# Peptides against a protein of PDB entry 5B16: the designs that were tried, part 127

Target 1, 136 residues: chain A of PDB entry 5B16
Amino acid sequence: TPSRINHNERLEFLGDAVVEFLTSVHLYYLFPSLEEGGLATYRTAIVQNQHLAMLAKKLELDRFMLYAHGPDLCRESDLRHAMANCFEALIGAVYLEGSLEEAKQLFGRLLFNDPDLREVWLNYPLHPLQLQEPNT
Target 2, 136 residues: chain A of PDB entry 5B16 as posed
Amino acid sequence: TPSRINHNERLEFLGDAVVEFLTSVHLYYLFPSLEEGGLATYRTAIVQNQHLAMLAKKLELDRFMLYAHGPDLCRESDLRHAMANCFQALIGAVYLEGSLEEAKQLFGRLLFNDPDLREVWLNYPLHPLQLQEPNT

## One batch from the design tools (peptide; made by RFdiffusion4, then SolubleMPNN)

Design b2_p30_1_s1
Fold by OpenDDE base, seed 1:
Structure b2_p30_1_s1 (fold): chain B 136 residues (1-136), chain A 30 residues (1-30)
Amino acid sequence: as target 1 above (136 residues)
Amino acid sequence: EERERQEEEQLRQNEEILEELRELLREKLE
């Protein structure tokens, strides 16, 4: 059995892919007339560490990180990076032990404080073939 | 401090992009 550190790194790997995928799919279907460059720009803005750290703060992961690793996090940028990694691991775990749908819902709820925007993001019609997802 | 200023600018730029996204989503509510 891998160490806890290795396990977390693996979860980060998985979570990164899930976040990337969900973001890509939602942007693709929400904005059918948006050029690839625009899609990529918004995806980058959503998934980069500094933004994921903001989402992590909504879950109070900052308090967790400071409690566990405060002395090692001297810079705000270091904290943001650590929080982003922790957030990815969390999403990875939600996908792994739950489902892609659960990861989608959690991620969407955190992306938007405005419930109306959240509703658009989460419930925009997708092509029927895209509704199928692997069992986890 | 220059590094910090650059990071703050990056954060600001990213927030602007995210705001554009929110505006696009708002258009779908109209």
Scores: peptide ipSAE 0.649, ipTM 0.928, DockQ to the pose 0.690
Fold by OpenDDE base, seed 3:
Structure b2_p30_1_s1 (fold): chain B 136 residues (1-136), chain A 30 residues (1-30)
Amino acid sequence: as target 1 above (136 residues)
Amino acid sequence: EERERQEEEQLRQNEEILEELRELLREKLE
């Protein structure tokens, strides 16, 4: 039986892939004339730890992290890294226990505070792989 | 000190990129 730590790390692994996939798909469809370099730049900006940590803060994961791991998080950068990992694990869990669609909706809601921008992000064509998600 | 300054600059740069993205999305609403 894997430890909880091992389980969380596995969820982070899965969540990282889901976040990157969703981001890539949305950028690809939203900006058909944008070159690969531009797509990659925006993807990096969205999925890097410091941004995911900001999204995690909207879920108040900072309070959770400080409560559970405060003594080990003496630097702000350490907290950001931990929050980003926790966010990835959460997205991984949502995908695993729910669906890719649920992960998409959650991620989109957190990505944009502006409801109009959120709607634009979420309402572009779905990738065929979303319909082929594995049974979990 | 220098590390903190570099991290803050990285945060500012990333926010600038994200703002560019938001502007691109706003253009979709026009």
Scores: peptide ipSAE 0.648, ipTM 0.928, DockQ to the pose 0.692
Fold by OpenDDE base, seed 2:
Structure b2_p30_1_s1 (fold): chain B 136 residues (1-136), chain A 30 residues (1-30)
Amino acid sequence: as target 1 above (136 residues)
Amino acid sequence: EERERQEEEQLRQNEEILEELRELLREKLE
């Protein structure tokens, strides 16, 4: 049985890929006329640690991090980095234990506070994704 | 201190990019 630390790092690894993938797919189909450079710019803005940390704060992961790791988080940047990692692990867990759709819904709900923008992001016609979930 | 200033600037720049994205999405609602 892997240690919790190892397990969390593995979930983070998976979650990073899931966030990257979902973001890429949505941007690709939402903006068919946007050049690759623009797509990459917006993707980077969405998935970089500082933004993921903001999303994590919406889930009050900061409170959790302070409880679990407070003494080691002296700088705001350190906290943001830790929160981003925790957020990725959470998304990875949602994907692993649930589905890509569940990860999509959670991520989309957090990305936009504006319900109209959220609706566009989540429900704009996307390429059908038929991915078999890994056996757990 | 310089590190903190750079981090704050990056945060600002990222928020600006995200706002541009939101504007693009708003155009689809029109």
Scores: peptide ipSAE 0.647, ipTM 0.928, DockQ to the pose 0.736
Fold by OpenDDE base, seed 5:
Structure b2_p30_1_s1 (fold): chain B 136 residues (1-136), chain A 30 residues (1-30)
Amino acid sequence: as target 1 above (136 residues)
Amino acid sequence: EERERQEEEQLRQNEEILEELRELLREKLE
C-alpha cells in the first residue's frame, strides 16, 4: 500500500481532474455562446492554485496547514500552493468516497458567497446524458 | 519584494476575471 504522502498526492491528482472537469462542464453549459477563449480564461481563473487556496481558506485549511506545516511555509505563495494541493486532495477524496455530485455541491458552495450566484452555478439546467469535459 | 509584487498583481488580475464571471452569472438572474 502507498504511504500517506503517496496517498495524498494521488488524491491531489484525482482532485485536480475533478475540479477541472466540474469547472469545464459548468462553464460549457452556463455560457453556450461563449467562445473557447473565454471559457478557458474563466476556467483558468477558477482552478488555478491561488484561487483554490482562497476556497481552501473558507474551509479553514489555512489554520490546518499552519498547524501541521508552519515551519515549511514561510512565504505566502508557498502557503497558497500547499493549500491548493490540500484542497485538491479534499475534492478528490469527496469524489472517491462519495460521488461527483457531492464534489460538485461542495465546490459550488465554495465558489460563490452570493447564494443567488451559487444557485445559478449549481442548478443551471444540464443535459445529464451529455456531461463531458469540453475540448479546450 | 519584486516577486511578491508580481504575485499580488496576479491575484488582483485573477480577481478581476472572477468578478467578470460573477457579472455574467448575475445577468442570468435578470
Scores: peptide ipSAE 0.647, ipTM 0.928, DockQ to the pose 0.723

Design b2_p30_1_s2
Fold by OpenDDE base, seed 4:
Structure b2_p30_1_s2 (fold): chain B 136 residues (1-136), chain A 30 residues (1-30)
Amino acid sequence: as target 1 above (136 residues)
Amino acid sequence: MEAERREREELARNEEILEELREKLKELLS
């Protein structure tokens, strides 16, 4: 339905911002000596649709997408784009219904298969966050 | 075919950058 489509697009919009923010914050604190260009390069690599689609695959979103939209996703590029959008919507929903911390934990767990790297990413000291969604 | 090749190359470049990131994170563990 059009309403569901619009809702998902709005969640994608929110999720995109959350992914960008979390990525930026973690990179900033993890690499205090890295110049802006380097930070931006890593951020871009993390948030690109290709990578987000890989993260989505870890959640088996590909199976979901093929179940729901199989005939429309014949090309790998189309599937990756759809999976990336779905992943953004998921992160947006987690943030919206849960918290930024929950979004961070989910995102971080998916970013790295290596548990040691995951630990560094997730638990490196960060500035306390007090962000709230405005009332609507 | 050419578009697919370019996409594969972009994917490879991105994965290389991510590998560099992982290496930098490993340095933080030591």
Scores: peptide ipSAE 0.638, ipTM 0.921, DockQ to the pose 0.693
Fold by OpenDDE base, seed 1:
Formats: structure tokens, sequence, C-alpha cells
Structure b2_p30_1_s2 (fold): chain B 136 residues (1-136), chain A 30 residues (1-30)
């Protein structure tokens, strides 16, 4: 339905911002001596559609997309793009109905399969003032 | 064919950058 499509697009918009924000914040604090160019390079690698599609696959969104859209996604590139959008919408929904913290946890769990890397990503110390700020 | 080649190259480059990031994170653990 047109309403559902519009809602999904809005969620994608929100999710895109959340993913961008979380990625930026974590990179900023994890690498305090890294210049802007380096930060931007890693952010781009993390948030671009092809990578988000990989994260989406961990949630088996590919199976969902094939069920929902079938032959319309016969090309791998089309499927990846759709999966990336769906992933953004999901993150947007988690933020909207849950919290930024919940979105952070979900995103972090998907970013790294290695538990140790996941731990440093999610729990690296932030500035003390940040601990007092609302995350919703 | 050319488009597919470019896409494969982009995927490879991105994976290399992500691997570099993972290595940098590992350094924080040491």
Amino acid sequence: as target 1 above (136 residues)
Amino acid sequence: MEAERREREELARNEEILEELREKLKELLS
C-alpha cells in the first residue's frame, strides 16, 4: 500500500541518520588521534549500502526480501540495495519504538562477529559528560 | 561485464578497509 511504502521510506530516512550518527560517534571516540579523512573513510565503509546489505543478511532479511518481492530482485545488486534500505528501516524502527541504546546494541552486534571487537566497539569509554546525556 | 567487474572491485576495496578497521580495533585490545 502507498501508506506502507511511505512509512518505510520515512523509517529508512531515520535509520540512515541513526546508523550514520552511531558510526560517527564510535569512530570519533575509538580513534582520538585519527584525522577527519581517516574517520570518514571508515564511516563510509561501514555505512554504504553494500555493507549494510551484508549486515542485513545476518538477520536473514534476504529471505524476507525474496519472499516479499520475488523475481523483481533477481539481480544481486538490486537485492543488496533493497536489503540495505530494509536494514535502515529496521534500525529506524528500533530507535523510534525503543531507544538509541537499543539501536546501538543491535548495530554493534551485527558489525562484528568477533566478540572481542564487538566489546571494544560497544563499550569503549566515552567522555564523562556523554554518560549524562539522553539517548532517545 | 564491465559493470560487474567494477562492482566486484568496489566490494573488494570496501572489505579491505573494513579489515583494516578490525585490525585497528584489535590494537586497542592489546
Scores: peptide ipSAE 0.632, ipTM 0.922, DockQ to the pose 0.722
Fold by OpenDDE base, seed 2:
Structure b2_p30_1_s2 (fold): chain B 136 residues (1-136), chain A 30 residues (1-30)
Amino acid sequence: as target 1 above (136 residues)
Amino acid sequence: MEAERREREELARNEEILEELREKLKELLS
């Protein structure tokens, strides 16, 4: 296996964790009264391959993927999975070469087209109950 | 064909959940 492929897979691994972590943290702070099941449901929806592929499309990764790997992507579902993996690798790279904050900002900008929702997602203050019980 | 149908249904369900999330976020704006 070429070193480039191995590197991409490693970045995907890292990116998957970063996306999962960021999503978890934001949901946790945004919805202090939401039960675990609800938090998990939203997290799952956010990190689904089809959703990540949609985010990737905003970066025109679909065009890039077709150019670079067109022969391997004969089905739409295959393209979605490839785009999701590519998106994870990108987030992993941003975290690795930049910071968690940069990954957070990029991810947040792509998650929501509505500027108001984006602002809430990125900058929602800690809930008063969370301030009182930071360790619980 | 059956697999394609299931995938479309999964996409629809996921989009519905994401819409619920957006609505919950909107509630935080008020």
Scores: peptide ipSAE 0.632, ipTM 0.921, DockQ to the pose 0.761
Fold by OpenDDE base, seed 5:
Structure b2_p30_1_s2 (fold): chain B 136 residues (1-136), chain A 30 residues (1-30)
Amino acid sequence: as target 1 above (136 residues)
Amino acid sequence: MEAERREREELARNEEILEELREKLKELLS
């Protein structure tokens, strides 16, 4: 129905922002000496559709998508795009109906299979804000 | 065919960046 489609698109919109925000915050605090360009590079890699699709596969969204939309997702690239959108909608829903913390935990658990890396990502001590260097 | 090749290359580049990130995180474990 149009209402369901609109709802999913709205959730995707919200989820996109949440994923972007969480990624940015974690990278910012984890790597206080990394330049903006480096931070942006890692953020881009994390939030790319192909990566989000990989995360979606961990939730078996691929199986869900094939079940619900199989005939329209014959191409692998189409499936990845759909999974990424679905993943964003899911994160949006978790944030909307739960909390940012819940979204953070879910996202963090999916980002890394290695529990040690997961722990660092989620719980590495926050760094103090660096002073802005003067232009002159 | 060409489009598929480009996509595979993009995937590979992205995975490389993600691997760099993982290595960066490993350094923080010390």
Scores: peptide ipSAE 0.637, ipTM 0.922, DockQ to the pose 0.753

Design b2_p30_1_s3
Fold by OpenDDE base, seed 3:
Structure b2_p30_1_s3 (fold): chain B 136 residues (1-136), chain A 30 residues (1-30)
Amino acid sequence: as target 1 above (136 residues)
Amino acid sequence: MEEEEERRRELEENEEILKELEEKLRKLKK
């Protein structure tokens, strides 16, 4: 299954970029008076593996990973890394097969359990290029 | 172990940052 592994790694690569981009764009527009250091701090907190693994858990990817790769995941840290990578691959796939908007919606829905916070994150005005991106 | 304590501290710090972000977003909603 080397080809499938390679495909997943490519999706992770793409998903990592999409997550980074979406996070950066939203923070940039939501907080126009926040300096670069503050923006970078929030971005890091959102996109680091431990947080992405928490988001992945909301999709029950932990159960999936243990089912599919249980013997290879002997450590909790390994599971967290695998879940984060799987989450990136998922976002990459959503972008690839769908659109940036679909990836944005999925990511935003998972970021916040509070519907008020989710609404602010997802519906705050962004640049037209992000809103009008054609479907792939 | 020391590694576990370090991991716990990192998690706590990250949670504090994320909570701060949530408070900023909540203020935007008002």
Scores: peptide ipSAE 0.610, ipTM 0.909, DockQ to the pose 0.708
Fold by OpenDDE base, seed 5:
Structure b2_p30_1_s3 (fold): chain B 136 residues (1-136), chain A 30 residues (1-30)
Amino acid sequence: as target 1 above (136 residues)
Amino acid sequence: MEEEEERRRELEENEEILKELEEKLRKLKK
């Protein structure tokens, strides 16, 4: 495996974990009364490749991917998968070269176009498990 | 066609889940 490919795959591996972790932590604290199944449902929806690919489009990674790897991305499914991997690699790189906080901020900014929702996601209150979720 | 339709359904289902999440978050903002 070429060094570049190996590096990207390693970053993807790291980024996958970071995305999974951040998502889990935020959901955990945002919804202290939500059962595991509900948490898992939201997490799956957030971190699955098709969604990550959509987030990647916000960074115009699709344009980058087509520019750099167009011949290898003739199918939409291939592009989506590649974009998701690229997104993971990016998050991994941000974490690796920066911090978890920086990865958190980037990921949160991309998750929601609505600034109000973004604020809630990024600045969630730390709720104990014993506390009920806010109703308003 | 069937594979594409399945993909479409999966996307729609995922979007519904994400919208539900957004609604939950919106309630937290209130």
Scores: peptide ipSAE 0.611, ipTM 0.908, DockQ to the pose 0.719
Fold by OpenDDE base, seed 1:
Order: C-alpha cells, then sequence, then structure tokens
Structure b2_p30_1_s3 (fold): chain B 136 residues (1-136), chain A 30 residues (1-30)
C-alpha cells in the first residue's frame, strides 16, 4: 500500500533524527573532554545501518520482516537494510506516540546488554532531554 | 567473496569502536 509505505518512510525520517539526537546528546555529556572527531566516530559506529540492524534483531524484527516480506528479502544485505529502516521507524513511532524519554529508554536498553553499562548510559547526569524538544 | 570480506572487516572495525566505547563507559562507572 503506497500510503503505508509513505507513512513508514516518514517515520524512518523522524526516527533517524531521534536516534542521531539521542546518541549525540549522550556522547556529548558522557565525554566532556572528548574532541569532536572522537564523538563523531562513536556516533557513526552507533547509528550506522549495520549496527541498527543488530539492535533490531534484539527485538526480533527480523522474524517480523521475514514473515511479512520473506520472498522480497531473500538477500542478507536487503534484510539488514530493511531491519535498520524498520528500527528507525519504530523509534520514530515511539517518539511520536509516546515521548523522547520513552525513545531514550528503549534505545538505551538495546544499546548495551550489560546492565552496568546501560545504567551509565541512561543515568549519567544530563540536562533533561525534554527541554530539547520543540514545543507541540 | 571480496564483498563478503569487506563486510566482515567493516563489522570488525565497528565492533572494535563499540568495544572501546564500552571500556570508556566502564571507567565512568568506577
Amino acid sequence: as target 1 above (136 residues)
Amino acid sequence: MEEEEERRRELEENEEILKELEEKLRKLKK
């Protein structure tokens, strides 16, 4: 359905921005002495499609995609790309229907399997992320 | 074959960067 495809693409657009923003903010405050180049390196590693696809697998989005689009995603690379996009759309939807805080929590939970690292990432002293949202 | 090797190298490089990040976070935890 063209309308659904368009909607998903819009959610991907939004989700991409949210993931980028959250990653940037966390890195910025977690590592105040790290230069821009280092911050950018970590951000790239976190937000690139191959990593997002791995995060998507933790949510079993691969099984969902294969169920819905199995014949069209027979190639490994196609599946990875689709999973990354689907992950972005999901984050976008969580932000849109929920809040930036909810998106932050979901993303942080998926980034690290180690609970200690997750705690540092999510609970390190930061300015409230809600203050960074445009008024709605 | 070459594409697969390139993909593998990219994954390994990214994993190393992410591992470095985890080590930095561990230092913050302490």
Scores: peptide ipSAE 0.612, ipTM 0.910, DockQ to the pose 0.725
Fold by OpenDDE base, seed 2:
Structure b2_p30_1_s3 (fold): chain B 136 residues (1-136), chain A 30 residues (1-30)
Amino acid sequence: as target 1 above (136 residues)
Amino acid sequence: MEEEEERRRELEENEEILKELEEKLRKLKK
């Protein structure tokens, strides 16, 4: 059987992809006229570790991390990185054991405190197929 | 100190981008 550390790292790997995917899909459909550069900018802002750590804080993962790995997390930066990884692992686990929809709902609820924004994000309008247009 | 300042700047920039996103979303809701 795989070690817990190995399992967690694998979940982080999966979760990273899920977060990236969900963010990409939502942005793509929400902003059909936004160029790739703009989409990438928003995606980066959403999925970077410092932001994910902030989302993890909403779930009080910091308390869990300090309980489980306190002595190794004496630096705030280390804690933030650990929290981001833990958040990814959580999303990965939700996807793996549940569904993409469940991961989507959890992620969306954490992304926005404003219920109106949350609704727009989670229930984005369907758009016609976006034609690939040359920008150069 | 410099490292802290750099992180602060990065956080501020990220928050600005996220706020811009929220404004775009608000426009979609209306």
Scores: peptide ipSAE 0.615, ipTM 0.909, DockQ to the pose 0.757

Design b2_p30_1_s4
Fold by OpenDDE base, seed 2:
Structure b2_p30_1_s4 (fold): chain B 136 residues (1-136), chain A 30 residues (1-30)
Amino acid sequence: as target 1 above (136 residues)
Amino acid sequence: DREREEERRRLEENEKILEELKEELKKLLK
């Protein structure tokens, strides 16, 4: 049985990939005419530690982190980094124990407070031009 | 101090990009 630390790090690793994947897929479909550089810019912004930490705060993971690791998180940057990792681990756990769809829904709900933007993000129809785009 | 300022700048830039994204998404609603 792996240690809890090892388990959480593994979940973080998985969650990082899931967050990256979900973000990439949604951006790809939402912006069919946006070049790779633009897509990458938005993706980077979404998956930055500081942003993921903000999402984590919506789940009150900061309270959990302070409870579990308070003395080691005296700096804001350290707390943000830890919260981002914790968020990734959570997403990884949701994917692992649930499904990609559940991870998608949770992530989407947290990404946007605006219900309309959330709906577009989660359910934007396939753009017709995307069907004509080259594979690579 | 310099590191803190640089971090703050990165945070602000990231927020700006996220706001731009939201504006682009709003256009898709129309």
Scores: peptide ipSAE 0.634, ipTM 0.923, DockQ to the pose 0.776
Fold by OpenDDE base, seed 4:
Structure b2_p30_1_s4 (fold): chain B 136 residues (1-136), chain A 30 residues (1-30)
Amino acid sequence: as target 1 above (136 residues)
Amino acid sequence: DREREEERRRLEENEKILEELKEELKKLLK
């Protein structure tokens, strides 16, 4: 029986890939004329730990981390890293238990507070398999 | 201090890139 720690690490592994994939796909379709370097730059910026931690804060994961792992998070950088990992695990869990679309929706909602930008990100022409939103 | 400054710089640079992304997305709204 795997430990909860092992399970979370596995979810993080999966979530990392999902975040990477979703980011890549959206950027690819949103910017068809942007060179690979530019796409990679935006992707890196989006998936950086500090940014994911910022997204995680919107879910109040900072309070969770302090509650669960406070003694191990005495530095802001450590907290950000932990929050990013937790965020990835969350996305991984959403994908695993739900769908890629659900992960997309959650991720997109957190990426942009501006509803117009959010709409562009979420609803810009994507692969046909990504066009159908969940009923829930 | 140096490490903190470097980290802050990286954070600021990342924020700048994200803002650029937002500006590009705004262009798609037109």
Scores: peptide ipSAE 0.636, ipTM 0.923, DockQ to the pose 0.707
Fold by OpenDDE base, seed 1:
Structure b2_p30_1_s4 (fold): chain B 136 residues (1-136), chain A 30 residues (1-30)
Amino acid sequence: as target 1 above (136 residues)
Amino acid sequence: DREREEERRRLEENEKILEELKEELKKLLK
């Protein structure tokens, strides 16, 4: 059995892909006339470590990280990077143990504090074939 | 200081892009 650290790194790997995928799919359907460059710009902004760290803070992961690793995270940039990784691992775990839908809902709820924007993001009409998801 | 300033600039630019995204989403509410 791999170490806890190794397991977390694997979850980060999975979570990174899930976050990237969900972001891409939502942007693609929300903005059908936006060119690839514009889509990529929004995606990059959403998935950047500094932004994921902000999302992680909403889950109070910063308090967890400071409790467990405070002495090693004296720099703000180090804390942000660690929080982003932890957030990815969390999303990976939600996908792995739950479903893509659960990961989608959690991620969407954190992306927007405004309920109306959240509703648009999460429930924008998709092609019927895109309503199906692989079994986890 | 230089590195910190560059980081702050990147953070501000990213926030600007995210705000633009929110404005575009608001348009979809109508």
Scores: peptide ipSAE 0.634, ipTM 0.923, DockQ to the pose 0.718
Fold by OpenDDE base, seed 5:
Structure b2_p30_1_s4 (fold): chain B 136 residues (1-136), chain A 30 residues (1-30)
Amino acid sequence: as target 1 above (136 residues)
Amino acid sequence: DREREEERRRLEENEKILEELKEELKKLLK
C-alpha cells in the first residue's frame, strides 16, 4: 500500500542518516590523526549502496528481496540498490524502535566478520592522541 | 557493457579501500 511504501521510505531516510552518523563517529574516534579526506574516503566506502547491499546479504535480505520483488530485480545493480535501501530501513527501524546503541551493535557486527576487528571498531581503543585531549 | 565494466571497477576500488581500512584496524590491535 502507499502508506507502507511511504513508511519504508521514511525508515530508509532515517536509516541512511544513522548509518552515516555511526560510521562517522567510529572513524573519527578510531583515527584521530587521519585528515578529513581520509575519513571521508573510508566513510564513503562503508556507506555506499553496494557495500550496504553486501551487509544486507549477511542478513539474507537478498533472499527476501528476490522473494518479494524477484521479477523487478533481474539486474544485479538493481538488486544491490534495493538491498541497500532495505538495509537502511532496517537500521532506521532498529534505531526508531530500539536505540542508537542497538543500531551500533548490529551495524558493527555486520561490518566485520573478524571478531578482533569488530571489537576494535565497537570499543574505540584509546589512541595516544586521545589520551592527551579532553573526553568528548 | 561499458556501464557494467565501470560498475565492476567501482566495486573493486571500494573493496580495496575496505581492505585498507581493515589493515588499519589491525594496526590498532597492536
Scores: peptide ipSAE 0.632, ipTM 0.923, DockQ to the pose 0.770

Design b2_p30_2_s1
Fold by OpenDDE base, seed 1:
Structure b2_p30_2_s1 (fold): chain B 136 residues (1-136), chain A 30 residues (1-30)
Amino acid sequence: as target 1 above (136 residues)
Amino acid sequence: MEEELEKALKELEEELKKLYKERKEKEEKE
């Protein structure tokens, strides 16, 4: 229904911001000597639709999309774009219904299959004052 | 552009591996 579509689009909007923010924060602290251009490059690589679609596949969102939309997503590029959007909406929903921390954990767990890399990403210390900000 | 971004992702992983190694070494020394 149109209302559901609008709601999903709003969640996507929110999720996009959350993904962007989390990515930016982690990169910023993980690479204190990296110039802005390098940080931006990594961020772009992480948040690009194609990459997010790959993350979405780990959650089997591809199967969901095919079930929900079927032949409307016959093109691979269309499916990837839809999956990326759906992934953003999911992150948005997790943030909205849960917390930024929960969104962070979910996103981080999906970013890397290697548990060592995941640990580095998720467990890098942030500035103490940042922890004082609202989490929900 | 896509190829460059894929390269960036690989580079990121390599950098994180370095960080992991450094962290592990630091923990072992403490």
Scores: peptide ipSAE 0.529, ipTM 0.890, DockQ to the pose 0.901
Fold by OpenDDE base, seed 3:
Structure b2_p30_2_s1 (fold): chain B 136 residues (1-136), chain A 30 residues (1-30)
Amino acid sequence: as target 1 above (136 residues)
Amino acid sequence: MEEELEKALKELEEELKKLYKERKEKEEKE
């Protein structure tokens, strides 16, 4: 329905910002000597639709999309775009209904299959204000 | 674009592996 589409688009808008923020923060702390250009390169790679779609596939969102919207997804690129948008909406929803910490944990778990890399990504200290929750 | 994406992600993982190794070595020395 149009209302559902609008709601999902709003969540996607929020999720896009959350993903961008979390990515930026972690890269900043993980690589204190890396120049802006290098940080931006990694960030761009992480937040690309192609990469987000890969993360979405780990949640089997591809099967969900084909089940729910298969007739409307004629191209592989359309599916990737839809999965990326859905992933952003999911992160947005987790942030909205849960917390930034929960979004951080979920995103980190999906970014890497190697648990050692997950630990490195998630266990660097962050500034307390970066985890400030929205008013409820 | 896809090749550049994969390259950047691979480089990121390699850097994180280095960080993990350094952390582990530090813990072993303590």
Scores: peptide ipSAE 0.541, ipTM 0.892, DockQ to the pose 0.860
Fold by OpenDDE base, seed 5:
Structure b2_p30_2_s1 (fold): chain B 136 residues (1-136), chain A 30 residues (1-30)
Amino acid sequence: as target 1 above (136 residues)
Amino acid sequence: MEEELEKALKELEEELKKLYKERKEKEEKE
């Protein structure tokens, strides 16, 4: 049986994949005419540590982290990184113990404060597969 | 890099707002 630390790291590993996957899928369907570079830019923006840390803050993970690790997180960058990892672990846990749908819902709710944007994000239109065009 | 990514996030929200409006308009016509 893995240690608690190993377990958290494994959850983070899983969560990272889930977050990236969900992000990719939603962007793909929401923007059927957007080129790969644009999709990748949005994805990178969404899954970057800074942004994930912001999402983690909405769950008050910052307070939790300070409570649990305070002295080890004296720098903002360290806190952001830790919060991002914690967020990924959380999503990983939600997926593992629950479902991809539950992870999707949680992630979507956190991504946007505007309920209208949440609605758009979570309920994207289905599109046929786009034909690939030659690289220019 | 961080600034560019933050800009991308803002652009994303703007695009989603457009999509929302388009959806709303479509629903009103149906």
Scores: peptide ipSAE 0.536, ipTM 0.891, DockQ to the pose 0.929
Fold by OpenDDE base, seed 2:
Structure b2_p30_2_s1 (fold): chain B 136 residues (1-136), chain A 30 residues (1-30)
Amino acid sequence: as target 1 above (136 residues)
Amino acid sequence: MEEELEKALKELEEELKKLYKERKEKEEKE
């Protein structure tokens, strides 16, 4: 149990970074004219616990969390945080056991219910200016 | 703060919708 808890925390750590990275990359390419502050705002909104918990609910992680940790989740906010953490751990696991691409696809599919928005998010064209200076 | 972030999410979706429409319009013209 202690080892599993530690493992989950490590996965959360990794997943947090993966989610933030993927979000950053997509926003960067999708909005080439948006200033850093705007990009950061969108990123924060996407990776906030409330939002990640919503994504987790799509995977019925709420049921899982209540089953596994019901007594510890007396507050809705506690459940939300737990769900967000679990979601991060899941993404971390997908990245670790699979690939960044798999994590990207899963995350993208969950981010938007609208398939059109998913398409935009996942299949963004490279902006001409970005193509000219891809590393700057 | 949560309200502000929720607003940002909505704005993001709106912007993505615009991008989608623009892409489709370009595809139709090609």
Scores: peptide ipSAE 0.539, ipTM 0.893, DockQ to the pose 0.928

